# Designs tried in a protein design run: peptides against a protein of PDB entry 4GMN. Part 189

Target 1, 375 residues: chain A of PDB entry 4GMN
Amino acid sequence: RYANITLLALVTLASIGTDFQETLVKGNQGSRESPISAADEEWNGFDDADGDAMDVDQKSSSGEDQEEDYEEIDVKEDDEDDDDDSITSEMQADMERVVGADGTDDGDLEDLPTLRELIQTAVPQLIRLSNLPIDSDESLTIQSHALSALNNISWTISCLEFANGENANIHNAWYPTAKKIWRKTILPILEADSADLKLATQVTSLAWAVARVLHGETPTDGNPHRKFISLYHSSKQQAGGNSNSIEEPEDPFQGLGVKCIGVVGSLAHDPAPIEVNREVGVFLVTLLRQSNNVPPAEIVEALNQLFDIYGDEELACDKEVFWKDGFLKHLEEFLPKMRTLTKGIDKRTQPELRTRADEALLNLGRFVQYKKKHA

## One batch from the design tools (peptide; made by RFdiffusion4, then SolubleMPNN)

Design b2_p21_1_s3 (from b2_p21_1, 14 letters changed)
Fold by OpenDDE base, seed 3:
Structure b2_p21_1_s3 (fold): chain B 375 residues (1-375), chain A 21 residues (1-21)
Amino acid sequence: as target 1 above (375 residues)
Amino acid sequence: MTSFPYQPPSSLKVVMEKILS
């Protein structure tokens, strides 16, 4: 009984985290679709007239069309109002406040009661549940659900804008909790060195969400970037040896390799130690050099991380790592390979991967041109 | 597992928009 109630509560918290994220993503997309007024430029179509010719004749035959009486199955659209009753009116109101908050509301976390309870009450319990000794299938199930709930909450919060002091109330409430998730949930699981790829994928997803907020301020205790680089390499060795193809996730960006790149990239941002930045930068550039053996989604993520880490010339990592280790030359040499890779992605079968690869290729060209002007 | 497609606009995109404006 208590286990089932705990599992239901964990599933509900995981759902809330997902639905909140989807609503924030939709709200942030809607605010950027300022209707570009389609200026009515009457592009007068070219008239070109040319006229010819050929008549070809062919015949004949008379087959009797049996009018099969298609009984019009009156498919009653049962408007199943999927009242996704999962979102409480308080959660919806909190989502609307976070999405609709023009950056003028010095809104105390008091105005976000659901988010407050998630951060202050739920997350500390989820951290506790994720740290239970694994001694039964029940404890393993509880850990997995607790990690899923922490993942969804952390991802949702990581989708908020925190630049320029936006959402500073949420950032200030989340920041100490994010560090606690890192130290109490992520590090202990990484140190246990489990061969469980499912657990590794869950903890790496959570680590990416947390590191997207903490960046270079993520706790450096035990060199976590090296653990994620090691996990990346170990995951590639296991996938190559066992004919149990872990079904490549339908979404190529949900792979453990992409998640490892996302984590280590986020960890390498300023104010990360230059040694950490260098080790990550060398890892990412090495993936580009080995691109023939790397999934396209991992290349896209590695490029985006390199742009975010080295986009600012005022940062110490620009001079001490990017220029000193000759990264520009590696990016220039990779441009023709990236064009070939991107063109090789079928737009019909992998539209998202192609779109993100086209964007990463465009950004790579711009980034190389930018860095050449500032050399 | 919900796809997290939303890469925040790369800091590079924001920097490039400021350089092109």
Scores: peptide ipSAE 0.021, ipTM 0.551, DockQ to the pose 0.432
Fold by OpenDDE base, seed 2:
Structure b2_p21_1_s3 (fold): chain B 375 residues (1-375), chain A 21 residues (1-21)
Amino acid sequence: as target 1 above (375 residues)
Amino acid sequence: MTSFPYQPPSSLKVVMEKILS
C-alpha cells in the first residue's frame, strides 16, 4: 500500500515536471508567432564587432518541376483532445509569470508557489527516496521513479534563462538544491559502480540537467568527469560485445554516449579547474579524431560542448588548454570529415539529426574562422 | 513509462535564446 502510493506520487511528480517543461516551451513559443527553424541560429562568436556577412552566393540553379504526384495520405487528425488535465491552473500561472517576467520584476519565489513547492518540498523527498538502500525490486523501482522525477524537474529548471541575471530568484533557490542532488543522489550512485545501464542512463541524464545549471561550479569531489568518461567508454564496449541490443533509443540524442558528453562538457565550463577542463577537452577532441567510430549525435554534442567551453577568449581555458594543447588544428582537420558526416545523414529518416549536424557544421566553420582571427 | 522529457540540445544557448527572444 505505502509503496504504491509512493510510486504514484513519484509518477505524478515526474509528470508534473514534464508538463511544466511543456508549459514553459508553449508559453515562450506563444510570445513568438513564427517557429523560426532552429537551423537559422548561427554561432557568431563573442565578438559582435566585425559582422562581415559572408556573401554566400546562392546560385539559383533553376531545377525543373518534376510533379511527383504525392498521394495525399489523408492523415486524419484524430484530434484526440487528450485533455491531459495534469497541468494545474496554478502551474500554468507560475509559468506565465516566469515567461512574462520582464527583467524589472524581481519576482520572489513567493509569486511562484508551484515551483517553490517543487524545489523546497518535493525535491528533498525525491533525494531521500533516491538514496534508500536497494534491498528489493520495490526499492529499485522507487529509486528509478525518484530519479525520473528529479530528472524532469532538473531539466525543466535548466531550460530557464539565467544569463545576465534573468530568473535570479529561481537560480538562487535552485543552486543549493542542485548541489544537494549532485552530492546526495548523483555521486553515491556513481560510486556504487553498478553494471546497471538503465540506472547509469538515468543518473547521467539527471547529472546533465544539474550540470547545465551548475556548470564549472559543479562539485569536483571524486573527479566525476572521469567517471562519466569511463562510463562513456564502458557503454561502447558493452554495445560491441553483447548482441543483446540494448535498444538504442529511437532518438539518437537520448543515447548514454550523448548524455555522458553533455555532462562532461557542462562540468568543464568556467570556473572549472583547468585540469578538469583539459581532460574533458582532450576527450571531446579525441572523439572528433576518432569520428569514424562515433555516432553522429555524439559528434554534434561534442562540437557544441567545445564551442560553449572555448568560445570565450577571455577565459583561462582558452589560453591554457585550447591554444596550448593545439585544439584549433584538430577542429580544422575535422571540418572535411564533418561535411562528409553531415551529408551522410538522410534528411528523410533523421531530420532532426541532420538539422543539428548542419548547424554544428556551420558553427564549426565559424568557430575555426573566429579562432584563426584571434590567434 | 514516464518518458524522459526531451533532452534539449546542449546548445541550449540557442534553444534558450529561441525560447526567450
Scores: peptide ipSAE 0.023, ipTM 0.560, DockQ to the pose 0.220; fails the geometry check
Fold by OpenDDE base, seed 1:
Structure b2_p21_1_s3 (fold): chain B 375 residues (1-375), chain A 21 residues (1-21)
Amino acid sequence: as target 1 above (375 residues)
Amino acid sequence: MTSFPYQPPSSLKVVMEKILS
């Protein structure tokens, strides 16, 4: 009985986190439709055609009033479905406020009640549930659902803009909670060294969402970047040996390899220790060199992470890692391989992967040109 | 010419070898 109520609550929290993400995506798509300026269609003049007033008068016929008494069957639709629309309306109102808010730096969430309750009330309980002793299939199920709910909430928050002090109130409220998720949920599961690839995928997805906000301020305790790099390599060895295809997710970007790259890339951002940055940078550049055996989605993610980590020339990692370890040469040598890889993706069967690969190829060309100018 | 460590850092290789073992 308690387990079923807990599972229902966890499924509901995971749904709320998904619906909140979908609302953010819809809101962000609406802002990119800049109104295409209605072209100046030349208003060609109204020609005054005079046409005549024919008066046709016709009269008469008297057809009979058969009053067929249609009994209105008053089907009382039981309006029990109204409660789900209320949560969606509050979430939508919170999203509209987040998109429109000049972020206050005080960490106040008074104007964001749904987001406040998710961060302050729900997440601490989800962290508790994800840390229960695993002693039964029921406790494993509770952990999996708690991780799913934490993942969805963390991904939703990680889709907010926090650059230049935007959404600073949300950032300030989330930041201590994100560190708590990392220390209390992610690290203990990574240290348990479970052979469960499903659990590893869930934890890696959550770790990516959390690390997308914390970046180089993610707790470095136990060298988590090395654990995710090791998980990446272990996942490749298992996929090569067992023809029991773990169903490659229909979305190439939902693969464990992509998630591992996303985590370690995020962990390597400033102010990460230079040695962490170097180990991650070397890993990412090594993937590009070995690209013949790397899925295209992982190459796209590895490129994006390299651009984000080394895009700023004022950062210590630019001088101490990018230039010192000669990354520019490897990126330049990868350009012709990336062109071949991108052209090999069928636009008809994998349109999203092709679009993201075309963008990553364009950005690689620009990034190499930028770094050559600033050498 | 700092030879790019074409292999993961020896520390990472040892961690990988321990997980693959």
Scores: peptide ipSAE 0.006, ipTM 0.400, DockQ to the pose 0.020; fails the geometry check
Fold by OpenDDE base, seed 5:
Structure b2_p21_1_s3 (fold): chain B 375 residues (1-375), chain A 21 residues (1-21)
Amino acid sequence: as target 1 above (375 residues)
Amino acid sequence: MTSFPYQPPSSLKVVMEKILS
């Protein structure tokens, strides 16, 4: 009885985190480009106005329009108005305030009561539940649901803009809590070295969400970047041996490999120690060099992380890692391989992967050109 | 549909069905 009530509460908290995000995404579609992934932003470079547009002569091969007569399958929309009123009017009002908040109030979350209660009341309990001794299938289930709820809340908050002092009140409230999630939930699970790939995937997803806000300010205690790099390699070794259907996630970007790349990329941002940045940068560049054996989604994520880490030339990592370790040469040598990889993705069967690969290819061209100008 | 690395909430429906059963 108490376990079922706890599980229901954890599922409800996980749903609340998801519903908040959907509301933020819908609200932002009206005002700014989708905050969904900083990885989906076209890296426009620095707009130096002297853009010689290289005319890519797209030779239009006139493929014959075979009018395949798609029979209208009259899918009766059974309007089951499952008004899952899971989004309280208070939660919706809090999300509308977050989307509309011009970052002028360094204030307490007094105007965001639902978000305040999530951060201050719910998250500390979820951290406690994620750290219970695992002695039963019930305790494993509670941990999994607590991690799911923490994941969804952390991801939702990581989709807020915090640049230029936007949402500073939310950032200031979340930042100490995010560090607490890292130290109290993520690190202990990573240190336990569990062979449970499901648990590893859950904690890696949560770690990515937390690291997307903390970046290089993520606690470096115990070298967590090396743990995620090790997890990446271990996941590849297991996938090659056991044809046990870990159902490859239908979405190629939900793979443990992509999540490991996203975590270590986020950890490598300034003000990360230069050695952490170097180890991550070398890992990412090594994936590009080994691209023939790497899933396309992991290549896309590794490129986006490299752009984000090394996009700013004023950062110490540009001089001490990017230029010093000769990363530009590896990126330039990868450009023709990326073109081949991207063209090999079927737009019909994998439209999202193809779109993100086309964007990453475009950004790679721009990034290589930018870095050559600033050499 | 942009894939969020969200864990889909185990449908409140499936958990409610298991609690109500």
Scores: peptide ipSAE 0.023, ipTM 0.507, DockQ to the pose 0.084

Design b2_p21_1_s4 (from b2_p21_1, 12 letters changed)
Fold by OpenDDE base, seed 1:
Structure b2_p21_1_s4 (fold): chain B 375 residues (1-375), chain A 21 residues (1-21)
Amino acid sequence: as target 1 above (375 residues)
Amino acid sequence: MTVHPYQEDSSLKVVLEKILS
């Protein structure tokens, strides 16, 4: 009885997180639907009227080359310095309200009661349930549902902007909880060295969601980046041998390989130790060099992670890893391969994969040009 | 100016901000 109530509660929490993600995805699609005006006017087929073959004669008229002399209109740059410094007093008052609370706003989610209850009440119970001894199929089912609920909550929170102090109240409430999920749920499961690819996929998905918020501040105990790199390689070896249809998720971006790349990429962000950053950066660049044997979705994710890790030239990893290990050369050599890879994706059968590959190709071109200007 | 060449799909942010508001 208690187990069924707990299971129902976990399924409900997981469903709330999924419905939230689906609502986010649907909201994202609705903004890209510019109204294709339904001016698909029926192109009324041109009636094949039997019009007679009139022999229109070839008159060869030699039109003379009139060289029209384009006068250079000297457009005087009138430097009208209209310093309209009209910072309205209302904008200044709203900025002072945002800047003036030097309160250590302890992550008081008073205005977000649902999120508060998820973080403070639900997540600690989910961590407990995910860390139960596995001694039965029932305990395994409870763990799987607890991981699914933690995954959905963590993914939802990881989609919030925390840059420049945005959502600081949510960040401050989530940050200690995210570290607790990492230490009490993710690390123990990774250390158990289970051959269960389903469990590995669940914990890796959760790890990615958590690491997308913690970045380089993710606990480094036990070198988790090496465990996820090892898991990536192990997953490729198993996929090549056993045609046990672990149904590759219909979405190429939900694959274990993509999730491993997303985790290790997120772990390598500043302030990660330079050695962790180097090991991850070398792993990602090695995937690009081996791209002929790597799924396109993993290449897209590896590129995005490389852009995010090495996009800032002020970071120690730019000098100590990116330039020192010659990553620019590898990215430049990969550019023609990425063009071929992207063109090989059928827009009709894999529209999302093609769109993300076209974007990653565009960003690769821009990134290579950026780094060449700052060399 | 960190010219992040990555245009994050700002659309997901906007939907979450609307759900949290």
Scores: peptide ipSAE 0.014, ipTM 0.509, DockQ to the pose 0.045
Fold by OpenDDE base, seed 4:
Order: structure tokens, then sequence, then C-alpha cells
Structure b2_p21_1_s4 (fold): chain B 375 residues (1-375), chain A 21 residues (1-21)
């Protein structure tokens, strides 16, 4: 009885986190017809207006139109109106306020009561539940659901814009809580060195969501970047050996390898210690050099992390790591490989992966050109 | 930044459906 109620409460909290994300996406879609595809963070670091549009000569190869007369199978979409009435009017009102809040620094979490209770009341309980001694299958189940709920909440919050002081009220409320999740949930699980790949995937997902907000201000105690790099390598060794590979997630971006890259990339941002930045930067550049043996989604994520880490020339890591360790040369040498990799992705079977690879290829070209101008 | 949708633990929807039923 108590287990089922606790499970239900954790499930409901995880659902609230997802519904909150969906409503954020829908609310932002009302202002931008495109989903908040992570793609719309165009790397805006190029304010340089010199629009020398290289005319890419589109040689129109006139392939012959074979008119295959596909019969219109009138599939009646039964609109099962899944009345997902799960969104309380209070959560919807909080979401409308978050989406409609022009970035007024003076926003109190008093105007976001559901989000306030989620951060201040629910998350501390989830941290407690994620730290229970594992002595039964029930305690393992509770930990897993607590991690899932923390993951959903943390991801949802990490989707908010915090640049230029936007959502500063939410950032200020979340930041100390995110540090608590890191210190109380993530680090203890990483230190336990569990062979449980499911638990490792859950904690890595949560670590990424938390690190996307904390960046280089993420607590460096116990060198967590090295633990995630080690986990990356260990995950590759397991996938190669046991045919009982956990089914590769249908989404190539949900893989443990991608999540490890996302965590360590986020940890390497300024003001991270230069040595942490270097170790991560060398890891990411090494993935590009070994790209023939690396999943395309991990290459895309590694590129995006490299752009985000080294996009600002005023940062100490640009001079002390990027230029000093000769990263530009590795990116230039990778550019033709990335073109081949991207062209090898079938648009029909993997449309998202192809889109993200096309974007990462475009950004790689731009980034290399920028760094050459600022050399 | 790729908002990785949380994999909806299909277990969650199934558990909610079983409780609301």
Amino acid sequence: as target 1 above (375 residues)
Amino acid sequence: MTVHPYQEDSSLKVVLEKILS
C-alpha cells in the first residue's frame, strides 16, 4: 500500500514534469510555429554581418519523375481525443506566465505557485527518496522513479532561456536546488560505482539536465568529468561484447554515450577549471578523430559541445586550450569527414539525425571560418 | 541545445491509466 502510493506520487511528479515540458513546448509553439527544436539555438556568436553568401551551385540533376500512382488509403485517423486533462488549470496558468514573461528580473516565484512547490517541496523529497539505502527491489524501484522525476523536472527547467537575465527568478530558485541534486543525488550514485547500466543512464541523464543550467559552476568535487568519460568508455566496451546489449534507444540521441558527452561538455564551460576544460576538450576532439567508430549522434553532440565551449574568444579556455592544443586543425581535418558522415545518413529512415547532422556540419563550417578570422 | 525529450517511461502512462481506471 505505502509503496504503491509512493510510486504513484513519483509517477505523478514525473508526469507533471513532462506535461510541464510539453506545455512549455506548446506555449512556445504558439509564439514560434517551430517546436523548440534545439536547432533554434543558432550559434549566434557570429554578429559579423559580412554576408558573403557562397553561391553553392545547385547542379539540378534532373532525375526522371516516375509517377508511381500510390492509391490514397483513406486511413481514418480516429482522433482519440486523449483528453490529457492532466494539466491542472494552475499548471497551465504557471506555464502561460513562464512563456509570456518578458524577462523581467523582478519576477517572484510567488507568481508561479506550482513551479515553486515543485522546486521547494517536491524536489527535496525526491532527493531524499533517490538516496534511500537499496535493500529491496522496492527501494530500487523508488530510487528509479525518484531519479526519473528529478530528470523530468531538471530537463524542463533546463529548456528555459536564462541568457541575458531571462527567467532570472526561476534560475535563482533552481540554482541552489540543482547544486543539491548534484551533491546529494548524482555524486553519491557515481561514487557507488554501480555496474547497473540502467541506473548509470538515469543518473547521467539527470546530470546532463542539471549541468545544462550550472555549466562550469557545477561542483567539481571528485572530478565528475573523469567519471563520465570513464562511463562513456565502459558503455562502449559493454555494447561491443554482450549481444544482450540494452536495446539501443530508438532515438539515437537518448543513448548513454550522447548523455555522457552532454554532461562533460556542460561541465567544461566557463568558469570551469582550465584543466577540466582541457581534459573534456581533448576527449571531444578525440571522438572526432575516431569518428569512424563513433555513432553519428555522439559526433553531433560532441560538435555542439565544442561550439558552445569555445565559441567565445574572450574566455580563458580559448587561448589556454583551443589555440594552445591546436583544436582548429582537428576541426578543419574533420570537416570533410563530417560531410561524408552526414551524407551517409538516410533522410527517410533517420530524418531527425540527418537534420541535426546537417546543422552541425553547417555550424562546423562557420565555426572553422570564424576561428580562422580570429587567429 | 537538444532538448532531449525524457523518454516517457511507457510504464508511467500504463501506471496512470491503471490508477485512473
Scores: peptide ipSAE 0.019, ipTM 0.544, DockQ to the pose 0.074
Fold by OpenDDE base, seed 3:
Structure b2_p21_1_s4 (fold): chain B 375 residues (1-375), chain A 21 residues (1-21)
Amino acid sequence: as target 1 above (375 residues)
Amino acid sequence: MTVHPYQEDSSLKVVLEKILS
């Protein structure tokens, strides 16, 4: 029973990795901003009510409506009810509780038995399996699968809202486990300095998921931000030299470069040490300055991380890093480059990348205006 | 919606089978 519930919780948390984006979005469609939609959200600034909306005259070029008669391909939805009986009613109920729990129950994970078994039983074993001695192809396979499992679990949990004390029971249960994943799985793999880009991609994905919950409270032991910055640069050197370009993932946001940016951005949030924040901020601003040689998805992620890190003027990093190191000037100088970059993305071939770039461009304009008002 | 880097469910199933075995 518990084994099937845990297997199913983890299948559901893996399917939750894909479908919990949908189900958290569907469940939160009635309430607040999903932490994944925070990247899709228009940066509205802090509530300074003086709305001088600049009318950007979008001259509607009247493109002629060629009514291409799209033949209705009657795709018969053959409702093959593949009852993938792989989701137990207990896990569906745990998911419904996690998605539907208005954050009022400061309760123990007693009402979330599947998530409890995941965090308390499965994750400690996955950490153990990810740390097996690598002496065989089987041990490599086990490590890869253990990292994938930890990734999906960690990402799923990182998609929960923890702001304002929401899901505090889950946060409190996950937080020590997330620190354990960081110290026992992520750091040892990063310290082994393997030339394996697949392993580096897996551990960096996991690190981003963990860092999205821990933020600036992520363990700073051994300066992990510098390891991910080094990995970013090393990955660019390897991709340029071998004609065996690892097929760029079909999704540009799944690239190792984007993942490295996401990790280091998350590590730089308050209460991160100001020197960690500075080193990350300088790295991100340097990507914008070098944007001609940086993939558009990495620019989008670097911008979003800069907005999240430096949005709040009450934080010590605003005065001690953003203003002191002159980041506003670099962001303002990047605006015309971002407009050119965004316009260069084909809406037909890369619709998602174009949407995310249009949003990041809009947010960059707003952010620069906000920071100029608060100067 | 930012497709965060999830790995395929198959990898999780294989590890779970090893945890539960």
Scores: peptide ipSAE 0.023, ipTM 0.582, DockQ to the pose 0.101
Fold by OpenDDE base, seed 5:
Structure b2_p21_1_s4 (fold): chain B 375 residues (1-375), chain A 21 residues (1-21)
Amino acid sequence: as target 1 above (375 residues)
Amino acid sequence: MTVHPYQEDSSLKVVLEKILS
């Protein structure tokens, strides 16, 4: 019974990983910002009470509405009602409780039995399976699937709000497990120095999901930020040589480069060691300086990470890294390049990338203005 | 929509079958 609930819980937490984005977005349409949409947050700065709203003159360019006649391609709905009722009412109820849970401070998941069994029973077994000796194609397949499961679980949990003591019970239950995933699964795979880009992509995806919860409290053992920066550079060298294009994922944000940026950005947050923050900040600013040779999605992610890391002026990294290393000048010099980059993205072929680039451009303008005011 | 790098649900089912076996 528990095993089938855990099986179903895990399958549903993998499927709910994708649909939880939708369900958190749908559930949070009643309360504020989707933590997944925290990348889609207009960076408003810190609320300085003196709201001088600069009127951005939106010159209404009246573009003529060319009614392009969309031919209705009659896609026959083959109603294969595969009622894969894989989402049990118990797991849906646990998910509804997680979205609505007023954070009880106790790391007790008594009210979330599915999530408890996931964290306490399933994740330790997935860690075990991800650490099996690779001696066969079967053991490699098991490792890949175990990493996939850990990825989906870790991403789903990283989509919960933990600010202001929200979901504190889940955070407290997950935190030691997330550190265990990092030390027992992620670090050993990164240290094995495998040329397998598929495995590197899987472990980097998992590392990003884990680091989105642990931030600067992610274990610094073996300087993992340098390993991900090295992986970023190595991935760019391989893509240039072998015309075995790893099919650029249809989604630009699924690329290994974006994942590496997301990991190292998350690792650089307070209370990260100031040297880790500096090395990451210099890496991110260097991407902006070399932007002509960097995919637009990696630029968007690098900007968002820079805003998140250096948004708070009370943090030691603001004084010791941002101001001391002169990052503001690099952001200002990048503004006209970002405008050109964003305008070069076709809204018809890459609507999501264009939306995220328009937002990152807006936030870059606001961030530069904020930092100039607080100089 | 922040595209999280989720992997196919089929992968998790296979792992769970191996955990439960």
Scores: peptide ipSAE 0.024, ipTM 0.582, DockQ to the pose 0.100

